# Peptides against a protein of PDB entry 5OK6: the designs that were tried, part 24

Target 1, 215 residues: chain A of PDB entry 5OK6
Amino acid sequence: ELPGLDSQWRQIENGESGRERPLRAGESWFLVEKHWYKQWEAYVQGGDQDSSTFPGCINNATLFQDEINWRLKEGLVEGEDYVLLPAAAWHYLVSWYGLEHGQPPIERKVIELPNIQKVEVYPVELLLVRHNDLGKSHTVQFSHTDSIGLVLRTARERFLVEPQEDTRLWAKNSEGSLDRLYDTHITVLDAALETGQLIIMETRKKDGTWPSAQL

## One batch from the design tools (peptide; aimed at target 1 Y182 I200)

Design b2_p16_4 (made by RFdiffusion4)
Pose (drawn by RFdiffusion4):
Structure b2_p16_4 (pose): chain A 215 residues (1-215), chain P 16 residues (1-16)
Amino acid sequence: as target 1 above (215 residues)
Amino acid sequence: SFPAERLALDEALFTS
């Protein structure tokens, strides 16, 4: 059952429960298509529960590239294309109005940057492959603030690399050559990695030599 | 700091 209009307003807009919730690293926020949010706003501010301004189910279809991979469209602007809600507010809105059938929520995280916290709407999507098959990829989203060491550990896990196998990473650049990702302590941002980039994990041979010594 | 290292990719050799 729907809460009253003022109750909905308080839950979604205010304090710890709503849009005014402070940004804390690691917390989840969700994207809501702006038109739907504005329609909800007009409804809850209108004083009439029976109004035709009732927004209906949340439908973020216009925010997705397609329904094959459900990727968020690039180039979206907060306040123009979408509004961010904390996880609780999103949960409440979905429980009240529903979410379009078959459509995934768009969940993003808060990250810490040198002097600010922000929701990372566009993390870096990396294609992780082993050197022996550059077409067999695990597509994984990493934060700009994740370390290269995390990228390596993730690649190892995704490919079930055994503990005794030694592995290291390369990145294929826009020129089609390889840049060695030497330092595991720096971040994806420091390494200037971009979405869609191919990250190659090579495995050391049993004799101690590396496949890349052949290049 | 580590030095920059860049290699040309011979995909057929490398994936062999």

Design b2_p16_4_s1 (made by RFdiffusion4, then SolubleMPNN; from b2_p16_4, 7 letters changed)
Fold by OpenDDE base, seed 5:
Structure b2_p16_4_s1 (fold): chain B 215 residues (1-215), chain A 16 residues (1-16)
Amino acid sequence: as target 1 above (215 residues)
Amino acid sequence: SFPREVLELDEELLSA
């Protein structure tokens, strides 16, 4: 049974636990398609539970570019295309109205940037490869706040690199040359890594030399 | 000048 309309409004549009809640790093937030959310607002504000303004199931179809990988469309804007809800509010709406059959929730994390918290709607997708087998890639998502050290560890894990093997990363730049990622303590953001960028893992040879040349 | 390390990869991936 649906809660009373005033109870729904207070649960979702709350400054402490709802849509207006302060962002906290590491918390999960969820995207809701804007038109559905506006329909829900109209329904609960109308005061009639039997109104023709009933929103039905949450349907985020217009936010996805594909129904295979469930990737978001590029260039979506908060307040225009979607609203952000904290996990508790999202779960209430799903429990009351349901989610369209087969659609996954669009979960995103709050990240801490130097002067701001934000929901990271678009994490960075990197193409990870080995220097000696370029035909085999792993696409992996990273936060802009993740370290290059995490990218390296993730590449090692995906390629099943043994702990005794020494590895380092290179990035293909916009000029088509390879830049070595020397500092593993900087973030993906600080390294200016972008979605679709090729990241090459170089493995040290058994003789203790690197494949790369020193010029 | 820091020694510039250069990693040469097969050209096929650099053209994608």
Scores: peptide ipSAE 0.199, ipTM 0.762, DockQ to the pose 0.239
OpenDDE base, seeds 1, 2, 3, 4: peptide ipSAE 0.024, 0.030, 0.021, 0.026; ipTM 0.648, 0.675, 0.610, 0.667

Design b2_p16_4_s2 (made by RFdiffusion4, then SolubleMPNN; from b2_p16_4, 8 letters changed)
Fold by OpenDDE base, seed 4:
Order: C-alpha cells, then sequence, then structure tokens
Structure b2_p16_4_s2 (fold): chain B 215 residues (1-215), chain A 16 residues (1-16)
C-alpha cells in the first residue's frame, strides 16, 4: 500500500535520510530519471492520491545507452537528467511504484575527493592489456580514488601473472604516446586516467631487462 | 618509449 503523499515527500526529500542528506564515503546512491522524479514531486505535492499526475513505475530508460550492457549515456548532469537518492529512499520509491521491468537499478558509490564527497556516477573503465599480447584485453572498472597499485594488482590477477614476475604499467595518453605510471600510490584521478584508456602491463624479462628498454 | 608497433596496435584494439 502506498503511504500518504505527505509521508512520501518527507521520507524521500528529508535532510537526514532522504535526497538532501549528507553524502558519506562508501555508501550506495541511486539515479532516478529527472522527468519521472518531477512527476512524482508534482503528484505528492498535489495532495490528491487519485490525481492524474500519478508517476507510474520508475523508468530510467532514457539514461541508458543500451539495454544489453546497461551503460549510462555520457554527459548526464545531476539535476538536469537525473536525481540522486540514498539507498533507503530509492528502495522506498521502488517498493511504492516499482521499477520498469527488466531495468537494473543504477547504483553508484560515494567517493571522497580532496575537500569534497561525490557520488561517482562515471567510474573509470580501463582497457588492460599485456605488452606482448595486445589482442587480449580486459575491461575493468575502477574508482577515481583507486590507486595505481590496485590497477596493477588487478591486471596481474586478470592475466594470471605469477607472483615472481615483475610488472609495471604504462598508460596511452591523448597524444598517442605512452606514459609510465611510476608511482603506484597515486590514484586513478591523480594519474588522469579516463574511461576507454589503454593501460599496458609490461612484464620484466627473465634476464632482468624490460622490453621497453630495448627501444 | 614503447615500440611503435605497440602504439599502432593500440588503435586497432580501441576500434574493436
Amino acid sequence: as target 1 above (215 residues)
Amino acid sequence: SFPREVLELDAELLEA
């Protein structure tokens, strides 16, 4: 059963547990398509449960590029294309109105950046390859706050690199050159890595030389 | 720098 309209508004829009609550690192937030949300606002503010302004089920279709991988469209803007709700508020709306059949929830994490917390709507998808077999890639998602060390460990795991093998990373830059990722303690953000960027894992030779040093 | 071949193969991988 749907709660009263005033109760719905208070549960979703409040500053303690709703849309206006402070962001907390590591928490899950959810995207809601803006037009649906505005329709819901109009419905609950109208004060009539039988109003023709009933929003129906949540439908985020316009936020997706495709219905196969359920990737978000590029360039979506908070407050224009979508609103962000904390998990509790999202689950209330889904329980009340439902979610369009077959659509996954758009769940994102709060990350901590220097002097700000933000919902990371667009995590970085990196294309990981080995220097000696560029035809085999692994696309892996990372947070902007993840370390280059994590990227390296992930690459090693995906390519089943033995613990005794020494590896390092290179990133292809916008100029088409390769930048070596020397410091593994910096973040993906600090390294200015972006979605679709090629990351090459170089493996040290048995003779102790690096493949890249022979150029 | 990595071999030019690595840089050239890179464009083919991103288009796939």
Scores: peptide ipSAE 0.033, ipTM 0.702, DockQ to the pose 0.092
OpenDDE base, seeds 1, 2, 3, 5: peptide ipSAE 0.025, 0.028, 0.023, 0.018; ipTM 0.598, 0.679, 0.613, 0.598

Design b2_p16_4_s3 (made by RFdiffusion4, then SolubleMPNN; from b2_p16_4, 9 letters changed)
Fold by OpenDDE base, seed 4:
Order: sequence, then structure tokens, then C-alpha cells
Structure b2_p16_4_s3 (fold): chain B 215 residues (1-215), chain A 16 residues (1-16)
Amino acid sequence: as target 1 above (215 residues)
Amino acid sequence: MYPKETLELDEELLSA
């Protein structure tokens, strides 16, 4: 049974556990399509449970670019296209109204950036390849806060690199040249890596030399 | 300053 309208409003909008609660790094938040959310607001603010303003099930269809991989459209803006809710609030809404059949929840993580917490709506999807086998790739999602070291370890794992093999990373930049990622302690953000960017893992040769050359 | 290095890749990957 649906809670009373005032109870719904308090559960979802209160500053302690609702939409306006403080962000905490590592927590899950969920996207709700803006028009649905506004319809819900109108419904619960109207004071009539039998109102024609009933929002129906949550439908995030307009936020997705495809129904195969369920990727978000590019350029979505918080407050214009979607609202962010903490996990508890999201689960309440889903429990009360349901989610459109077949749609996955749009779950995102809070990340810690310098002087701010943010829900990372668009994590970085990198295209990982080996320098000696460019025909095989692994697309892997990373946070902007993940280290280049994590990207390297992930690449090694995906390509089943033996522990004794030395590897390092290169990034293809917007100019089409390759930049070596020397510092593995910096973040994906610090390295200015972007979604769809090609990351090349170079493996040291058995003779102890690198495939790359000094210019 | 790190030395400038180059990595030879297949031309198809550089043009994509």
C-alpha cells in the first residue's frame, strides 16, 4: 500500500535521508527522470491520493541512448534531465510505484573530488589494448578518482599478463599522438582520460628492452 | 622532464 502523501514527501525530500542529504563517498545514488519526478512532486503536493496526477511507474527510458547496453545519453544535466536520489529514497519510490518493466536502475557512486563530493554520473569508459595485439580490446569502466595504477592492474588482469612481465600504459590523445602515462599514482582525472579513449598497454620484451623508442 | 618517447602502433589505430 502507498504511504500517505505527506509521508512520501518527507521520506524522499527530507534533508536527513532524502534527496537533499549530504553526499558520502562510496555511497550509491540513483537517477530518476525529471518529468516523472516532477509528476510525483505534483501528486504528493496536491493532497489528493485519487488525483489524476498519479505518476505511475518510474520510467527512465528517455535517459538511455539504447536498450541493449543501457548506456546513458551524453550531456544529461542534473535538475534538467534527472534528479539524484540516495539508495533508500530510490528503493522507496520503486517499492511504491514500481520501475518500468525491463529497465535497470541507474545506479551511480559518490566520489571524492578536491573540496567536493559528487555523484559520478559519467564514469570513464576506457578502451584497453595491447601494443602487440591491437585487434583485441577490453572496454572497462573506471572512476575519475581511480589511479592509473589501477588502470594498469586491470589491463594486466584482463589480458592475463604474467606477474613477471613488466607493463606500462600509453594514452592516445586528441591530437592522435601517444602520451606515456609515467606516473601511476595520479588519477584518471589528473591524466585527463576520457570515455572512449584508447589506452595501450606496452609489454617489456624478453631481452629487457621496450617496444617504444626514445626520440 | 621525461624523455620524449614514441610507440609504434598499427596505422589503423592511429587514424581511428
Scores: peptide ipSAE 0.178, ipTM 0.774, DockQ to the pose 0.252
OpenDDE base, seeds 1, 2, 3, 5: peptide ipSAE 0.135, 0.159, 0.174, 0.163; ipTM 0.760, 0.768, 0.776, 0.773

Design b2_p16_4_s4 (made by RFdiffusion4, then SolubleMPNN; from b2_p16_4, 10 letters changed)
Fold by OpenDDE base, seed 3:
Structure b2_p16_4_s4 (fold): chain B 215 residues (1-215), chain A 16 residues (1-16)
Amino acid sequence: as target 1 above (215 residues)
Amino acid sequence: APPREVLELDEEKLSA
């Protein structure tokens, strides 16, 4: 059953518990398509529950690139294409209006950057390969706040690298050259790694030499 | 300059 319109507005727009709630690292937030949200705003502000302004079920279809993997479209902008709601507010709206059949919620995490917290709408998708078998790739999603050390560990796990094997990473840059990722303590953000970027895992040879040359 | 490490990749395998 739908609560009163004023109660809905206060619950969702309340700065303490609603969309203006302070971000907290590690918390889940949800995307809501902007036109639906604006229709909801008009409905609850109109004061008539029987109004033709009823928003219906939450429908995020326009935010998705595909209905198979449910990937977001690239270049979506907060406040233009979607709004962000904290988990509590999202769950209220879903309980009141429903979510379009078959659509998953668009859940994202709050990340902490050096001076700001933000909802990470677009985590970095890296293409992981081995230096000796470029035809076998693993696409893996990482936070911008994840360390290069985590990328390396993940690559080792995906390629079933034994603990005694020594490995290091290279990134293919925009010029098509390979840059060695020396510091494993820096973040994906600090390394300026981007979605679709090729990351090459080099494995040390049994003779103790590396595949790479020193010039 | 410190020695530059270069990793050569088989470019033909990257384009496939």
Scores: peptide ipSAE 0.262, ipTM 0.777, DockQ to the pose 0.228
OpenDDE base, seeds 1, 2, 4, 5: peptide ipSAE 0.251, 0.252, 0.257, 0.251; ipTM 0.772, 0.774, 0.774, 0.772

Design b2_p16_5 (made by RFdiffusion4)
Pose (drawn by RFdiffusion4):
Structure b2_p16_5 (pose): chain A 215 residues (1-215), chain P 16 residues (1-16)
Amino acid sequence: as target 1 above (215 residues)
Amino acid sequence: SPSAEFLALTPNPTSP
């Protein structure tokens, strides 16, 4: 059952429960298509529960590239294309109005940057492959603030690399050559990695030589 | 074994 209009307003807009909730690293926020949000706003501010301004189910279809991979469209601007809600507010809105059938929520995290916190709407999607098959990829989203060491550990897990196998990473650049990702302590941002980039994990041979020594 | 596609790649002269 829907809460009253003022109750909905308080839950979504105010304090810890709503849009005014402070940004804390690691917390989840969700994207809501702006038109739908504005329609909900007009409805809750209108004083009429029976109004035709009732927004209906949340539908973020215009924010996705397609329904095959459900990727968020690039180039979206907060306040123009979408509004961010904390996880609780999103949950409440979905429980009240529903979410378009078959459509995934768009969940993003808060990250810490040198002097600010922000929701990382566009993390870096990396294609992780082993050197022996450059077409067999695990596509994984990493934060700009994740370390290269995390990228390596993730690649190892995704490919079920055994503990005794030694592995290291390369990145294929726009010129089609390879840059060695030497330092596991620096971040994805420091390494200037971009979405869609191929990250190659090579495995050391049993004799101690590396496949890349042949390049 | 490495793939032919991998062996066709050129590493950049980079250092740690």

Design b2_p16_5_s1 (made by RFdiffusion4, then SolubleMPNN; from b2_p16_5, 8 letters changed)
Fold by OpenDDE base, seed 4:
Order: C-alpha cells, then structure tokens, then sequence
Structure b2_p16_5_s1 (fold): chain B 215 residues (1-215), chain A 16 residues (1-16)
C-alpha cells in the first residue's frame, strides 16, 4: 500500500535515510533517473493521490547504454540525469512504485577519497590480460580506492595462477607503452588507471627470467 | 611464450 504523499516526501527527502543523508564509506546508494524522480516529486507535492501526475514504476532505461550488461552511459551527471538515494530510500520507492520489468537496480558504493566521501558511480573497469595472450581479456571492476595489490590478486585468481608462480602488472598507457605497476600499496586512483585500460599480468618463467626482458 | 603483440610494446623506462 502506498503511504500518504507527505509521508513519502518525508521518508525520501528528509528521513533518517533520506536523499540528503550524509554519505558513509561502504554504504550502498542507488541511481534514480531524473525525469522519473521529478515526476514523483510533482506527484507527492501536488497533494492529490489520484492525480494524473502519478509517476508509475521506476524506469532507469535512459541511464543504460545497453540492456545486456546493464552498463551506464558515459558522462551522466548527478542532478541532471539522475539522483542518488540511500539504500533504505531506494527500497521504499521500489516497494511503493516497483521497478521496470527486467531492469536491475543501479547500486553504487560510497568511497572515501582524501578530502571527500563520494558515491562511486563509475568504478574503474580494467581489462586484465596475460602477457602471452593480450586478446583474451577479463573485464573486472575496481574502486578507485582499491589497491594495485588487489588488482594483482584478482588477476591471479581470474587466470588461475598457482601460488608458487611469480607475477607482476603492467599498464598500457595512452602512448601505447607499458608502465610498471611496481608499488602494490597505491590505489587505482593514485596509479591513474582508467576504464578500458589494458592491464597485463606478466608471469615469471621457470628459468627465473621475465618475458619483458625481451622487450 | 610471450605474444608477438606483447613483444611489440615498449617499456616506459622512466626508472628513477
């Protein structure tokens, strides 16, 4: 059952889990398409529950670039294309209005950056490959706050690298050369890694030499 | 064996 219009407004905008709630690292937030949200605002502010301004089910279709992988379009702007809601507020809206059939929720995490907390709408999608087969990639999402060490561990796991095998990472830069990701303690952000960037996992040879020594 | 594509890449030797 839909709660009263004033109750909806208070719960979503001004509640303990409302849109204006302070961000906390590790929490889940959800994207809502801006036009739908504005229609909902108009509906609940209108004071008539039977109004023709009823927003219907949440439809985020315009935020997706594809309906296969459900990737977001590039260059979406908060406040223009979408609004961010904390998990509790999102779940209330979905419970009240539903979500368009077949669409997944657009869940994102709050990350801690040096001077700000932010919802990470665009995690970094890296193309993980092995030095012996650059054409066979594993696309993996990482937070900007994830360490290079996590990227390396993830690459080892995806490629089923045995614990005794020694591995290291290279990033292919914009100039088409290889930068060594030597420090595993720095973040993806600190390493300036970008979505779509090729990350090459090099495995040490049994003779103790590195394949890159031939470059 | 290293791929031919890998072997065609250049290392940025900005070793400090």
Amino acid sequence: as target 1 above (215 residues)
Amino acid sequence: EASAEFLSLKINDDTP
Scores: peptide ipSAE 0.368, ipTM 0.863, DockQ to the pose 0.782
OpenDDE base, seeds 1, 2, 3, 5: peptide ipSAE 0.362, 0.367, 0.360, 0.365; ipTM 0.861, 0.862, 0.860, 0.861

Design b2_p16_5_s2 (made by RFdiffusion4, then SolubleMPNN; from b2_p16_5, 8 letters changed)
Fold by OpenDDE base, seed 2:
Structure b2_p16_5_s2 (fold): chain B 215 residues (1-215), chain A 16 residues (1-16)
Amino acid sequence: as target 1 above (215 residues)
Amino acid sequence: EASEEFLSLKLKDTSP
């Protein structure tokens, strides 16, 4: 049942679980398309539930670049293209208005950066490859806060590397050279890794030499 | 063996 308009406004905007709620690391937030949200604001501020300002179901279609993988468009801006809502507020809106049929929720995580909490709308997509076959990539999504150690473990898992095989990572930089990811404790952000960047897992040879010693 | 494409890449910081 649709609650009273003033109750909707208070729950979504001004509630302890509303839009203005402090960000907490690891929590889920959801994107809502800005025009829909503005239509909802106009509806609930109008004070008439029978108004022609009814927003209808939530439709985030304009935020997606495709309906297959449900990838976001690049360059979306908070407050211009979308509004971020905490999970409770999102679930209220979905329960009241529905979500467009077949459209997934746009869930994102709060990450902790050195000086700020942020909703990570665009996590990093890395192209994981082996040194012996750069043409066979595994695209894997990582948080900017994920460690290089996690990237290495993920690469080892995806390539079915045996525990006794020694491996290390290289990032292909914008100059087309290789930067070695020596420190596995730094983050994807600290390593300045970017979406679409090629990450090469090098496996040590049986003779104890590295393939990169031939470079 | 390393791919020819891999072998064509340059290392930036060859720390010895």
Scores: peptide ipSAE 0.289, ipTM 0.816, DockQ to the pose 0.700
OpenDDE base, seeds 1, 3, 4, 5: peptide ipSAE 0.242, 0.238, 0.272, 0.265; ipTM 0.801, 0.800, 0.810, 0.810

Design b2_p16_5_s3 (made by RFdiffusion4, then SolubleMPNN; from b2_p16_5, 8 letters changed)
Fold by OpenDDE base, seed 1:
Structure b2_p16_5_s3 (fold): chain B 215 residues (1-215), chain A 16 residues (1-16)
Amino acid sequence: as target 1 above (215 residues)
Amino acid sequence: SASAEFLSLKLNDDEA
């Protein structure tokens, strides 16, 4: 059952727990398509529950590139294409109006950058490969705030590298050369890693030599 | 060899 229109507005727009609440690192926020959200605003502000302005179920279809992998379109802009809601507000709207059948929620995390929190709408998708088989990639999503050390650990896990095997990472740059990711404490952002970038895990040989040192 | 493609790439190793 739908709450009263004023109660809906207060619950979703309340500055303590609604859309305007402070961002906190690690919290989940959700994208809502802007036209739907504006229709909802008009409905709840109109004061007539039987109004023809009823928004219907939440439909984020225009935000998706495809309905198979549910990837977002590139270049979406907050306040133009979508609105961000905290998890509580999102769950209220879904409980009241529903979500389009088969469509997943667009959940994103708040990340902490130097002097600012933001919702990370576009995490980085890296193509992880081994130095000896560049044709077999594992696509893995990372936050811009994730360390290169986490990327390395994730690559080791995906490729079933034994604990005693030494590994290091290389990033394929825009020139088509490989830059060594030697500092494992810097972030994906600090390393300027981008979606679709090839990350090569090199495994040290049993003789103690690196494959790359044989060039 | 499967590593030939990797070995054909220019490597930038700033620790070298």
Scores: peptide ipSAE 0.253, ipTM 0.844, DockQ to the pose 0.619
OpenDDE base, seeds 2, 3, 4, 5: peptide ipSAE 0.249, 0.242, 0.242, 0.242; ipTM 0.841, 0.840, 0.840, 0.841

Design b2_p16_5_s4 (made by RFdiffusion4, then SolubleMPNN; from b2_p16_5, 9 letters changed)
Fold by OpenDDE base, seed 2:
Structure b2_p16_5_s4 (fold): chain B 215 residues (1-215), chain A 16 residues (1-16)
Amino acid sequence: as target 1 above (215 residues)
Amino acid sequence: EASEEFLSLKINDDEP
């Protein structure tokens, strides 16, 4: 059963778990397509539950690039294309109106950046490769706040690198040269790594030399 | 062995 319109508005907009609540690192937030949300706002502000302004089921279809992997379109803007809701508010709306059949929720995490909390709508997708086969990539998603050390560990795991094998990372930059990721304690953001960037895991040779010593 | 493609890359010499 739908709550009263004033109650809906209060819970979603002005509640302790509403849209305007402070961001907290690690919390889940959800994207809602803006036109649907504006239709909902008009419905609940109209004061008539029987009005023709009923928003129907939540439909985020316009935010997706594809219906297979459910990737977001690039360049979506908060307040223009979507609104962000905390998990509680999202779950209320879904319970009241439903979500379009077969469409997944667009869940994102709050991350801590040096001066702000932000919902990370676009995590970084890196192309992990080995120095001996640049054509065979593993696409892996990382937060901007993830360390280069995590990227290296993930690469080692994906390539089944033995614990005794010594490895290091290189990023292929926009100029097509290699930048060595020396500091494993810096973040993906600090290293300025971007989606689609090639990250090369170099494995040390048995003779103790690095393959890159031949460059 | 390193790939030919890898060996064709340049290292950015910005060693600090």
Scores: peptide ipSAE 0.359, ipTM 0.870, DockQ to the pose 0.816
OpenDDE base, seeds 1, 3, 4, 5: peptide ipSAE 0.351, 0.355, 0.356, 0.358; ipTM 0.870, 0.871, 0.868, 0.871

Design b2_p16_6 (made by RFdiffusion4)
Pose (drawn by RFdiffusion4):
Structure b2_p16_6 (pose): chain A 215 residues (1-215), chain P 16 residues (1-16)
Amino acid sequence: as target 1 above (215 residues)
Amino acid sequence: VQEWKEEVNGVNPSSP
């Protein structure tokens, strides 16, 4: 059952429960298509529960590239294309109005940057492959603030690399050559990695030589 | 490895 209009307003807009909730690293926020949000706003501010301004189910279809991979469209601007809600507010809105059938929520996380916190709407999607098959990829979203060491550990897990196997990483650049990702302590941002980039994990041979020594 | 050699323009010089 829907809460009253003022109750909905307080839950979604205010304090710890709503849009005014402070940004804390690691917390989840969700994207809501702006037109739907404005329609909800007009409805809750209108004083009429029976109004035709009732927004209906949340539908973020215009925010997605397609329904095959459900990727968020690039180039979206907060306040123009979408509004961010904390996880609780999103949960409440979905419980009240529903979410379009078959459509995934768009969940993003708050990250820490040198002097600010922000929701990372566009993390870096990396294609992780082993050197022996450059077409067999695990596509994984990493934060700009994740370390290269985390990228390596993730690649190892995704490919079920055994503990005794030694592995290291390369990145294929726009010129089609390889840059060695030497330092595991630096971040994805420091390494200037971009979405869609191929990250190659090579495995050391049993004799101690590396496949890349042949390049 | 051969497939890898065909798919890349080589390794760029660099140091740790």

Design b2_p16_6_s1 (made by RFdiffusion4, then SolubleMPNN; from b2_p16_6, 10 letters changed)
Fold by OpenDDE base, seed 1:
Structure b2_p16_6_s1 (fold): chain B 215 residues (1-215), chain A 16 residues (1-16)
Amino acid sequence: as target 1 above (215 residues)
Amino acid sequence: MEALKQAVKGIKPQSP
């Protein structure tokens, strides 16, 4: 059963726990398609629960590029294409109106950048490969705030690298050459890594030489 | 190996 219209508005738009609440690093926020959200606003502000302005179930279909992998379209803009809601507000709307059948929620995390928090709508998808088998990639999602050290650890785990094996990363740049990722403490953002970028894990040989040093 | 050889010919230091 739907709460009263004023109660819905207060719950979703309340500055303490609603849409306008402060962002906190690590919290989950959800995308809502803007047209649906504006229809909901018109409905709850109209004061008539039986109004023809009833928004129906949440439908984010226009935000997805496909219904198989449920990837977002590129270039979506907050306030133009979607609205961001904190987890509590999202769950209320879903409980009241439902979500389109089979459609997953669009959950994103708040990240902390220097002097600002933001919802990371587009995390980075990297293609991880081994230096000796470039044809076998693992696509892995990372935050822009994740360290290169985490990328390296993740690559080691995915390729079942033994603890005693020494490894390092290379990124394929826009010129088609490889840039070595020397500093493992910098972030994915600091390293300017982008979605679809090839990251090559090089494993040191048993003789103590690097494969790349022989090329 | 050949793909790596082509890729390594343009190894640059990590940009800060």
Scores: peptide ipSAE 0.030, ipTM 0.691, DockQ to the pose 0.449
OpenDDE base, seeds 2, 3, 4, 5: peptide ipSAE 0.028, 0.027, 0.026, 0.029; ipTM 0.624, 0.670, 0.661, 0.649; seed 2 fails the geometry check

Design b2_p16_6_s2 (made by RFdiffusion4, then SolubleMPNN; from b2_p16_6, 10 letters changed)
Fold by OpenDDE base, seed 4:
Structure b2_p16_6_s2 (fold): chain B 215 residues (1-215), chain A 16 residues (1-16)
Amino acid sequence: as target 1 above (215 residues)
Amino acid sequence: MESLKQSVNGILPQEP
């Protein structure tokens, strides 16, 4: 059952779990398409529950670039294309209005950046490959706040690297050269890694030499 | 930071 219009407004905008709630690292937030949200605002502000301004089910179709992988379109802007809601507010809206059939929720995490908390709408998708088989990639999503060490561990896991094998990472830069990721303690952000960037895992040879040393 | 050029047969030498 739909709550009263004033109750909806308070719960979503001004509640303890409202849109204006302070961000907390690790929390889940959800994207809502801006036009739908504005229609909902107009509906609840109109004061008539039977109004023709009823927003219907949440429809985020315009935010997706594809309906297969449900990837977001590039270049979406908060406040223009979508609004961000904390998990509780999102779940209320879904409970009240439903979500368009077949669409997944667009869940994102709050991350801690230097001097700011932000909902990470666009995590970094890296193309992980082995140095000796560039044709076989694993696309893996990472936070900008994830360490290079996590990227390396993830690559080792995806490629089923044995614990005794020594591995290291290279990033293909915009010039087409490879930059060695020496420091595993820096973040993906600090390393300036970007979505679609090729990350090469090099495995040390049994003779103790590195393949790259032969270049 | 050590930078490597892409090899003709790939980014890094393939193991034989």
Scores: peptide ipSAE 0.026, ipTM 0.623, DockQ to the pose 0.130
OpenDDE base, seeds 1, 2, 3, 5: peptide ipSAE 0.024, 0.025, 0.023, 0.024; ipTM 0.655, 0.646, 0.643, 0.644

Design b2_p16_6_s3 (made by RFdiffusion4, then SolubleMPNN; from b2_p16_6, 10 letters changed)
Fold by OpenDDE base, seed 4:
Structure b2_p16_6_s3 (fold): chain B 215 residues (1-215), chain A 16 residues (1-16)
Amino acid sequence: as target 1 above (215 residues)
Amino acid sequence: MEELKRSVKGIRPQTP
């Protein structure tokens, strides 16, 4: 059963787990399509449960670029295209109104940046390749707060690199050249890595030389 | 391999 309209409004907007509550690193938040949310606001603010302004089930279809991988469209803006709700608020809305059949929830994590918390709506998808086989890529998602060291470890794991093999990373930049990722302690954000960017794992030769040294 | 122009040791300009 749907709670009273005032109770819905208080729970979602002004509650301890409401839309305006402080962000906490590691927590899950969910995207709700803006037009649906505005319709819901109009409904609960109208004071009539039988109003024709009933929003129906949550439908995030317009936020997705495809219904195969359920990737978000690029360039979506908070407050214009979607609103962010903490997990508790999202689950309340889903329990009250339902979610469109077949659509996954759009779950994102709060990340800690210098002096700010942010919901990371667009984690970085990197294309990992080996220097000697650029045709075989692994697409892997990373947080902007993940270290280059994690990217390197992930690449080593995906390519089944033996522990004794020495490896390092290069990023292909917008100019088409390669930037060596020397410091593995900096973050994906610090390295300015972007979605779709090619990351090349170079493996040291048995003779102790690097393939790139011949360039 | 493509041309290697630069090395990143520290922080690069952050993307917006």
Scores: peptide ipSAE 0.026, ipTM 0.560, DockQ to the pose 0.072
OpenDDE base, seeds 1, 2, 3, 5: peptide ipSAE 0.022, 0.021, 0.015, 0.021; ipTM 0.615, 0.630, 0.588, 0.632; seed 1 fails the geometry check

